# Peptides against a protein of PDB entry 6RGO, part 114

Target 1, 392 residues: chain A of PDB entry 6RGO
Amino acid sequence: MALKLLGFNQDATCFSVISSNKGVTIYNCDPFGKCFELEKSTSNDEELDFLVEMLFSTSLIAVVDKTIGASKRKKLKIVNTKRKATICELTFPHEIMDVIMNRKIICVVLKSDQIFVYDISCMKLLRTIDVRGEKLKSTSKFRNSEAVGDIGVRVSLSTDNNSILCYSSYSKSDKENAPLNDIVVFDALKCIQINVLPAVHQSNIVCIACSPDGMLMATASEKGTIIRVFKTIDTENDEPILVNEFRRGSRPSRISEMKFNHDNTLLACVGESDTIHIFALPVTTTEADANEDDTLQQSSHSLSSSINGLQYISKGLANRFGKIIVSKIPTQSQQRHVAYIKIPENAKYRIGFPKDTTNTIHICGEDGNYLVYSIPRNEVGPCTLVKSNTFD

## One batch from the design tools (peptide; made by RFdiffusion4, then SolubleMPNN)

Design b2_p8_5_s1 (from b2_p8_5, 4 letters changed)
Fold by OpenDDE base, seed 3:
Structure b2_p8_5_s1 (fold): chain B 392 residues (1-392), chain A 8 residues (1-8)
Amino acid sequence: as target 1 above (392 residues)
Amino acid sequence: SELKELLS
């Protein structure tokens, strides 16, 4: 059967797939097995397309029927999987492009470049963010909606209760075709913009990941060669907002998904390439608890020396041009992966990090493979396969 | 509400 992957839930305890004959199926990862099925609403031989977001291991899912020709592409359903019942339905003015949620917030992204932010506990609208409306103060021309190809607003939400929303926004350039290369950081609970990261890539941002705690954000452009990691909040200590720059590869390749692990020590990426890349993040030791005496002189060769090249942007020009966050990082500072997984060519994969095992990654493929890998800690190399299951 | 029960 043709399978289409929808992805893992936030804690990688479940993953969702579309089966052409059955509709939506949710699998439990451990013990491995089907935990929910949503039947196909149409008898037609139409290619099924759905958005499904599952809230952790709960019985709450958000569902959008995106099947071509379906009038339902504007309708969000909240479903109780235990009762197999729709709790509520919301209809939007435009097609739903994405849905993300945590225990507090659900965000709905529309083809109109609008983000609707709801309190999930009552489905009350908290905010409508109009990503185009911020641009319309400078550019009168709506991009003809037909010529807006696969480039839309991208979003990521922290899995914690802080509910930090990161989204791509249009650059303030007077060009009619301004790229979606700015990032806005938004407190979704307070409905306050907390940061803006201008021009984080030269081209449109196509993938964003927020850390579970909302303190870090990763971005990739249409080129998918460079991944950048930023702090979401400006720290008082004038610390650089750009924490890391990773090189996925030399060849352009679309990144479809990125995820942080639960302790912010790893960033994984997957996409159109034959390789899942895993990058190590520097552990931000908050110096606070360093008072206990244990003298283990592990020679941490401080990678600190190479970052000093960023200091020479003279203080004088910073006042007139807004925060140039992306200086020309020397190509020498671009870190490679610390671990990798080879996947079949042309198979779409999704990734998830389980909560309890920070060095384990879950992956699933449209080839019907669910795989669990161990990530090496002390060496650069391939991940080790720990468990495999198949699904149909 | 049923939503609150699923979030608890």
Scores: peptide ipSAE 0.449, ipTM 0.953, DockQ to the pose 0.759
Fold by OpenDDE base, seed 5:
Structure b2_p8_5_s1 (fold): chain B 392 residues (1-392), chain A 8 residues (1-8)
Amino acid sequence: as target 1 above (392 residues)
Amino acid sequence: SELKELLS
């Protein structure tokens, strides 16, 4: 049967799938098994498409029926999975492209490049963000609906209560075809713009990941060859702080998902390639004042690979239009993965990091495999398979 | 509200 992956929840305790025969199914990761099923409402042989956003292991889910021909693509349903009941239904002026939430906020992304921000506790609208706002004054030309393929506003939300929202925005170029290559950092609770990162890639941003605490953000463009990690809030001389530049590969390949682990030590990416890549982030060891006393000479030769201080090349190259482009880290300073997982060619996979085990990654495939891998700590190499389950 | 009970 054709499976379509919807993804893991915020803490990788559950994942959701579309089964062609059953509709939406949610699986628990440990113990492994079905915890919820939403039956197909239509007998039609139409390819099922859904958005499902979970709220951790709670019985609250947000559901959008995106099935072709369905008049429901503009409707968000908040569902109690324990009662199998709709709590709330919202209708939007445009098709829903994405839904993201935490314990405080739910964000709804529309095909109109609008982001609706709600207080989840009462479903009160806090803000409508119009990402096109400055452009709509000049060019009433809607992008022809057919060319609105994979290029839309991308969003990521911190899983904590700080509710840091990162979204892609149009660069302030007078060109009709300005790329979605700026990032806005937004406090979703206070409804305040915190930061703007201009021109973080040369092409449209297609993937964004916010760290659980909202302090870091990873970005990838349509090329998917380079991943950039920035601080979200902190700036240096009013300039964006580039923490890392990772090289996924030399060949263009779309990145579909990126995630940080819960302690911001790892970044994973998955997409159209046969490889999940896991990158190490530099841990700023806060020098805990190790008081002098206990002499135990265990010469753990920590391979302090002298990661020669990442010279913060904050030198934004002003392009011919006076815009600061984030300077590329020299190719020699581009870090590679520290770990990897090989996946079947053309298999779509999703990734999740469990909260309690920072060196473990959960993955699931449209091939019906749910896999748990251990990430090597002290060596560059393949991840080790720890658990395997199948689903249908 | 049922939403508040699910968020508690």
Scores: peptide ipSAE 0.409, ipTM 0.948, DockQ to the pose 0.776
Fold by OpenDDE base, seed 2:
Parts: sequence; C-alpha cells; structure tokens
Structure b2_p8_5_s1 (fold): chain B 392 residues (1-392), chain A 8 residues (1-8)
Amino acid sequence: as target 1 above (392 residues)
Amino acid sequence: SELKELLS
C-alpha cells in the first residue's frame, strides 16, 4: 500500500499517515498503536492527499482533504477525535497549502500566498497576511507570477504560548521574479511584525523551523546545502543575528523538514537525502550565578567548541541596491552534523523530538517504519536505534 | 465552547 507521511505532532507523541486504502491514521508513539482513524470519504481510485495537524496529544485535529477533484481543498475541518465530530468548518477562497497550530493559534496558508491567523479557542480571524499583496505594494507590476512549481510561502510556529510565527516573504527587489528569501517574524497573538530578516538565502526558502520557545529559527533554501539559524526577536544594531550556519552537505538536496529539540540544543533535518542530520546548537549558558559550592569537579570536558565565530554581519559595502547579503560564514567555520541517521533511499521520512528526552529523536517513514533513536552526546557519530515499530 | 474544553 502507498503510505504518505503527514508528520509528527508538536511533542512527537503522535504521528499521522495516509494509507491509500484506509484514509488517515494517527498513531500514538508510546505505547505504540492507532489512536485515531479518518475513513476514506471517496470510493474513487484517486490518490488520497490530506493535511492533518494534531494539537499535541489532545483530541483536536485540523483536517484538509486535498484529494484531486474535490472542492474540499479549500475547506478546513476542526475535528474532535474523541467524538469523531467536526466542531467547525472554514472555507477559503484558495487551496490550503499548509496548516500549523499551537494551543493559542492556528495558521492557514493558502496557494494565494495568504496566511490566515486564527484564535484557535473560538476560530476568530485575527489577521490575514497577504505576502503577495505586500510585494505588489512594493512592486507596481500586477504580474500573475504563477508560482512556478512547489515554491510557496513557508511557515513555522512556536509550540509555546508566545506564538511566534516565522514565514517566508518576497524580497523587495524590483525584479518580477523576486525570490521568497526574506523571513518575517510575527507575533501571531498581538498580530504585530517583530522582525524582518532580508535575503537570508540566495534562492527561495523551502523549509523553516521555529524553536519551541520562538527564540530561534532555522532556514533552508532550495539548495539545502546550508542551514542558517537566526535569533527571531533579538537584533544587533537593528541587524539580524546569525547564531549558526550548518553544512548539511556539498550536493544540493531538498530539505523537507527541520525541527529543534525542546531545549534548543539540537536541530534535525530530513529531506530527499539518505541521511537525517542532527546539529548541535551552542548552549547559551545563562550565567546562572556561580555560587561557590565547591565539590564535584567531574571534569566533563564540555566541548566548548570555541564558537568565537559570532562574526558580526559586517556591513559589507552596500552596493547601490541594498542587498543585505548575510555574510557567508567562511566555509571552514560551517559546522557539520554531530549525529546522523541513515534512512532508505527514496523513502520519505518525518522527524519529531519528544519533550521529555532531549537526546532522543522519533522518525517515521513511508516504508512503514516508526523508529526511536538515541543521539550521542560526546562524539560525532551515528544515532543508536532504541525502539522500532511497523505500521500499515 | 467545545474548542475551549479541548484546549483546557
């Protein structure tokens, strides 16, 4: 049977899959098993496509039937899984491309490059963000640039109550084909733009991850060779703070998903490559007051990798067109993965970090494998398989 | 509302 992965929920306690014969199934990770099924509404041999976002381990899911031929592609259903009942249905003017949520906010991304922000508690519309309309206000030409291919607005939302929304936006370049290479940081609760990170990549951004606390974001372009991590809110001299630049690989490969762990110490990425990469983030040691309590000098040689390479984004000469080129971190200072998982070629995988175990990663594949890996702390190497389950 | 009860 063809499986299609939808992904993990915010805390990796559940994952969602599409089975061609069954429809949508949600699995619980521990104990492993089916927790919800959404039956196939159509008898047709049409390829099933769905968006399903689960709110943590709650009974709330958002569902979009994206199956070809149906007007349902414009309909968001909020479903109570315990009651198997639709709580509300919203219809949008355009096809729904993505849905993301936390305990406060649900964001709906449309094919029109619009983001609809709702208060999840009452489904009240808080904001419509028109990413194209902002571009069109800056660029006088109404070209129906049909977004050539799968390039659209990407979003990520913090899993906390701060509800930091990061989204890709069009660069203010007078070029008709301005790339989606800016990031906007938005307070989804207050409906205020907090920050704008211009030209974070040379090409369109295809993957964004916000940290659980909303303080960090990771970005990847169509090339998928470099991942950049920025502060979301904090700026230095009104300029974006680049925290890390990670090298996934030398060969171009699309990144489909990135996730931070719950303490912002790890960033994982997955995509079209045979490898899930896990990167270490610098632990911002909050200077907790070194109160003098003397004793246990267990010399954990913290690999204080001297991340002295907070290279200031030097104001490289603004050539006449104010392209803030994020200073390329010298290729020598590009951090590599600290851990990896090999996955089957041609199998799509999804990733999730469980809340309670910061050095554990959950993965699931369209091959029907759900796998739990332990991440090595003190050495660069493969992750260790801890648990495996199969699903159909 | 049922949404508020699911979020509590």
Scores: peptide ipSAE 0.444, ipTM 0.953, DockQ to the pose 0.882
Fold by OpenDDE base, seed 1:
Structure b2_p8_5_s1 (fold): chain B 392 residues (1-392), chain A 8 residues (1-8)
Amino acid sequence: as target 1 above (392 residues)
Amino acid sequence: SELKELLS
């Protein structure tokens, strides 16, 4: 049967799949089993396509029927899975491209490059962000929406209550075809822009991950060779702080998903390659108040890799001729993965980090495999398979 | 509202 992966929920306790024959199925990870099924409403032989976003392990899901020919691509349904009932339905002016949520906020991304921000508790619209409208103040013709295949606004939301929204925006370059290579950091609760990271890649951003606490973001471009990690809120001399620069590989390959673990110590990425890569992040020790006393000199050789935070010198030398020179981010010492998982070629996989086990990763494939891996702590190498299940 | 009950 053809399976299509929708992904894991925020804490990797559940994952969602589309089965060609059954419709949407949600699986619980532990104990493994079906916890919800949304039956196929139509007998049509059309390839089923859905967006399903689940709020943690709750009975709250957001559903969009994206099936071709379906008049439902503009409709968001909020469903109670326990009652099998629609709580509310919203209709948008354009096709829904993405839906993300936490305990406070739902964000809906449209094909028009608009982001609708809602209070989840009452479905009140808090803000409409028009990512194109900021660009339309510059003379740039509408990119004919037809020719820009998979390139649209990307979003990620913190899983905490702070509700930090990161989204890709168009560079202010005078080029008619400005790339989606800026990042905006937005407080979704207060509806304020916090930060703007200009030209974080040379090409369009295709993947963004926000950390659970909203303090970090990871970005990847269409090339998928370099992943950059930035602070979201903090700036140094009004410039963005680049925390890490990771090399996934030398060959171009699209990254489809990235996730931080719960404590921001690991970043995983998956995509079109045969390999899931896991990178180690430096533990930012918050200087908790050094109260005086207890002498336990456990010589933890903190590998204080003095990752001197290379200030992103945005040498936006506005040379007199309006050419925004995309400042070459100084190539930090590009770090490699600390761990990896080999996956079948041509199988799409999704990733999730469980909350309670920071060194465990959940993965699921369109091949019908749900796999749990242990991540090595002290060595660079393959992850160890701990548990496997199959689904249909 | 049912939404508030699911979020509690």
Scores: peptide ipSAE 0.449, ipTM 0.954, DockQ to the pose 0.886

Design b2_p8_5_s2 (from b2_p8_5, 4 letters changed)
Fold by OpenDDE base, seed 1:
Structure b2_p8_5_s2 (fold): chain B 392 residues (1-392), chain A 8 residues (1-8)
Amino acid sequence: as target 1 above (392 residues)
Amino acid sequence: SELEELLS
């Protein structure tokens, strides 16, 4: 049977799949089994396509029927899985491209490059972000929406209540075909822009991940060779802080998904390659308040690995001739993965990090495999398979 | 609301 992966929920307790014969199925990871099924409403031989976003392990899901020919691509349904009932339905002016949520916010991304931000508790619209409208103040013709295949606005939302939204935006370059290579950081609760990271890649951003706490973001371009990790809120001299630069590979390969683990110590990426890569992040020790007292002078030379956060010197030399020179991000020492998982070629996989086990990763494939891996701590190498299940 | 009950 043809399976299509929808992905894991925020805490990797569940994953969603489309089965050509059954419609949408949600699986629980532990104990492994079906927890919800949305039956196929139509007998048509059309390839089923859905968006399904689940709110953690709750009975709340957002559903969009994206099936070709279906008049439903503009409709968001909020469904109670326990009651098998639609709570509310929203209709948008354009096709829904993505839906993300946490306990406070739902964000809906449209084909028009608009982001609709809702309070999840009442489905009240808080903000409409028009990613093109900021560009339309520049004379750039509408990119004919037909020729821009898989290139659209990408979003990621923090899983915490702070609700930090990261989205890709168009560079202010005078080029008619400005890339989606800027990142905007947005407080989705207060509806304010917090930060703008200009030209974080040379080409369009195709993947973004926000950390659970919203303090970090990872970005990848169409090339998928380099992953960059930035601070979201913090700036140094009004410039973006580049925390890490990771090399996935030397060959171009699209990254489809990235995720941080719960404690921001690991970043995983998956895509069109035969390999899931896992990178180690430096633990930012928050300087806990050193209360004054105890004198014990143990001169432990903490090798303060001065992670010289290379300031992204945006040498936006506004040379007199309006050429925004895309500042070459100084090539940090490009770090490699610390761990990896080999996956079948041509099988699409999705990734999730469980909350309670920071060194465990969940993966699922369109091959019908659900796999749990242990991530090595002290060595660079393959992950160890701990558990496997199959689904149909 | 039913949404508030699912979020609690």
Scores: peptide ipSAE 0.474, ipTM 0.958, DockQ to the pose 0.883
Fold by OpenDDE base, seed 2:
Structure b2_p8_5_s2 (fold): chain B 392 residues (1-392), chain A 8 residues (1-8)
Amino acid sequence: as target 1 above (392 residues)
Amino acid sequence: SELEELLS
C-alpha cells in the first residue's frame, strides 16, 4: 500500500499517515498503536492527499482533504477525535497549502500566499497576512506570477504560548521574480510584526523551523546545503543575529522538514537525502550565579567548541541596491552534524523530538517504519536505534 | 465552547 507521511505532532507523541486504502491514521508513539482513524470518504481510485495537524496529544485535529477533484481543498475541518465529530468547518477562497497550530493559534496558508491567523479557542480570525499583497504594494507590477512549481510561502509556529510565527516573504527587489528569501517574525497573538530578516538565502526558502520557545529559527533554501539559525526577536544594531550556520552537505538536496528539540540544544533535518542530520546548537549558558558550592569536579570536558565565530554581520559595503548579504560564514566555520541517521533511499521520513528526552528523536517513514533513536552526546557518530515499530 | 474544553 502507498503510505504518505503527514508528520509528528508538536511533542512527537503521535504521528499521522495516509494509507491509500484506509484514509488517515494517527498513531500513538508510546505505547505504540492506532489512536484515531479517518475513513476514506471517496470510493474513487484518486490518490488520497490530506493535511492533518494534531494539537499535541489532545483530541483536536485540523483536517484538509486535498484529494484531486474535490472542492474540499479549500475546506478546513476542526475535528474532535474522541467524538469523531466536526466542531467547525471553514472555507477559504484558495486551496489550503499548510496548517500549523499551537494551544493558542491556528495558521492556515493558502496557495494565494495568504496566511490566515485564528484564535484556536473560538476560531476568530485575528489577521490575514497577504504576502503577495505586501510585494505588490512594493512592486507596482500586477504580474500574475503563477508560482512556478512547489514554491510557496513557508511557515513555522512556536509550540509555546508566545505563538511566534515565522514565514517566508518576497524580497523587496524590483525584479518580477523576487525570491521568497526574506523571513518575517510575527507575534501571532498580538498580530504584530516583530522582526524582518532580509535575504537570509540567495534562493527561495523551502523549509523553516521555529524553536519551541520561539527564540530561534532555522532556515533552508532550495539548495538545502546550508542551514542558518537566527534569533527571532533579538537584534544587534537593528541587524539580524545569525547564531549558527550548519552544512548539511556539498550536494544540493531539498530539506523537507527541520525540528528543534525542546531545550534548543539540537536541530534535526530530513529531506530527499539518505541521511537525517542532527546539529548541536550552542547552549547559551545563562550565567546562573556561580554560587561557590565546591565539590563535584566531575571534569565533564564540555566540548566548549570555541564558538568564537559569532562573526558580526559586518556591514560589508552596501552596494547601491541594499542587499543585506548575510555574511557567508567562512566555509571552515560551518558546523557539521554531530549525529546522523541513515534512512532508505527514496523513502520519505518525518522527524519529531519528544519533550521529556532531549537526546531522543522519533522518525517515521513511508516504508512503514516508526523508529526511536538515541542521539550521542559526547561524540560525532550515528544515532543508536532504541525502539522500532511497523505500521500499515 | 467545545474548542475551549479541548484546550483546557
Scores: peptide ipSAE 0.463, ipTM 0.957, DockQ to the pose 0.878
Fold by OpenDDE base, seed 3:
Structure b2_p8_5_s2 (fold): chain B 392 residues (1-392), chain A 8 residues (1-8)
Amino acid sequence: as target 1 above (392 residues)
Amino acid sequence: SELEELLS
């Protein structure tokens, strides 16, 4: 059967797939097995397309029927999987492009470049963010909606209760075709914009990941060669907002998904390439608890020396052009992966990090493979396969 | 609400 992957839930305890004959199926990862099925609403030989977001291991899912020709592409359903019942339905003015949620917030992204932010507990609308409306203050011409190809607003939400929303926004350039290369950081609970990261890539941002705690954000452009990691909040200590720059590869390749692990020590990416890349993040040791005496002189060869080259951007020009966050990072500072997984060519994969095992990654493929890998800690190399299952 | 029961 043709399978289409929808992805893992936030804690990688479940993953969702579309089966052409059955509709939506949710699998439990451990013990491995089907935990929910949503039957196909139409007898037609139409290619099924759905958005399904599952809230952790709960019986709450958000569902959008995106099947071509379906009038339902503007309808969000909230479903109780235990009761097999629709709790509520919301209808939007435009097609739903994405849905993300945590225990507090659900965000709905429309083809109109609008983000609707709801309190999930009562489905009250907290905010409508109009990503185009911020641009319209500078640019009179609506991009004709037909010529906006596969490039839309991208979003990521922290899995914690802080509910930090990161989204791509249009650059303030007077060019009619301004790229979606700015990032806005938004407190979704307070409905306050907390940061703006201008021009984080030269081209449109196509993938965003927020850390579970909302303190970090990763971005990739249409080129998918460079991944950048940023702090979401400006720290008082004038610390650089750009924490890391990773090189996925030299060849352009679309990144479809990125995820942080639960302790912010790893960032994984997957896409159109034959390789899942895993990058190590520097542990931000908050210096607070360093009072206990244990003298283990592990020679941490401080990689500190190479970052000093950023100092020479003269103080004078910084005042008129907003914070140029992306200085030309020397190509020498671009870190490679610390671990990798080879996947079949042309198979789409999704990734998830389980909560309890920070060095484990879950992956699933449209080839019907669910795989669990161990990530090496002390060496650069391939991940080790720990468990495999198949699904149909 | 049924939503609150699922979030608990």
Scores: peptide ipSAE 0.467, ipTM 0.957, DockQ to the pose 0.871
Fold by OpenDDE base, seed 5:
Structure b2_p8_5_s2 (fold): chain B 392 residues (1-392), chain A 8 residues (1-8)
Amino acid sequence: as target 1 above (392 residues)
Amino acid sequence: SELEELLS
């Protein structure tokens, strides 16, 4: 049967799938098994498509029926999975493209490049963000609906209560075809713009990941060859702080998902390639004042590979139009993965990091495999398979 | 509300 992956929840305790015969199924990761099923409402042989956003291990889910021909693509349902009941329905002026939430906020992304921000506790609208707002004053030309392929506003939300929202925005170029290559950092609770990162890539941003605490953000463009990690809030001389530049590969390949682990030490990416890549982030060891005393000489030769201080090349190259482009880290300073997982060619996989085990990654495939891998700590190499389950 | 009870 054709499976379509919807993804893991925020803490990788559950994942959701579309089964062609059953509709939406949610699986628990440990113990492994079905915890919820939403039956197909239509007998039609139409390819099922859904958005499902979970709220951790709670019985709250947000559901959008995106099935072709369905008049429901503009409706968000909030569902109690224990009661199998719709709590509320919201109808939007445009098709829903994405839904993301935490314990405080739910964000709804529309095909109109609008982001609706709600207080989840009462479903009160806090803000409508119009990402096109500055452009709509100049060019009334809607992008022809057919050319609105994979290029839309991308969002990521911190999983904590700080509710840091990162979204892709149009660069302030007078060109009709300005790329979605700026990032806005937004406090979703206070409804305040915190930061703007201009021109973080040369092409449209297609993937964004916010760290659980909202302090870091990873970005990838349509090329998917380079991943950039920035601080979200902190700036240096009013300039964006580029923490890392990772090289996924030399060949263009779309990145579909990126995630940080819960302690911001790892970044994983997955997409159209046969390889999940895991990158190490530099841990700022806060020098805990290790008081002098206990002499135990265990010469753990920590391979302090002298990661020669990442010279913060904050030198934004002003392009010919006076815009700061984030300088590329020299190719020699581009870090590679520290770990990897090989996946079947053309298999779509999703990734999740469990909260309690920072060196473990959960993956699931449209091939019906749910896999748990251990990430090597002290060596560059393949991840080790720890658990395997199958689903249908 | 039922939402508040699910968030608690």
Scores: peptide ipSAE 0.422, ipTM 0.951, DockQ to the pose 0.773

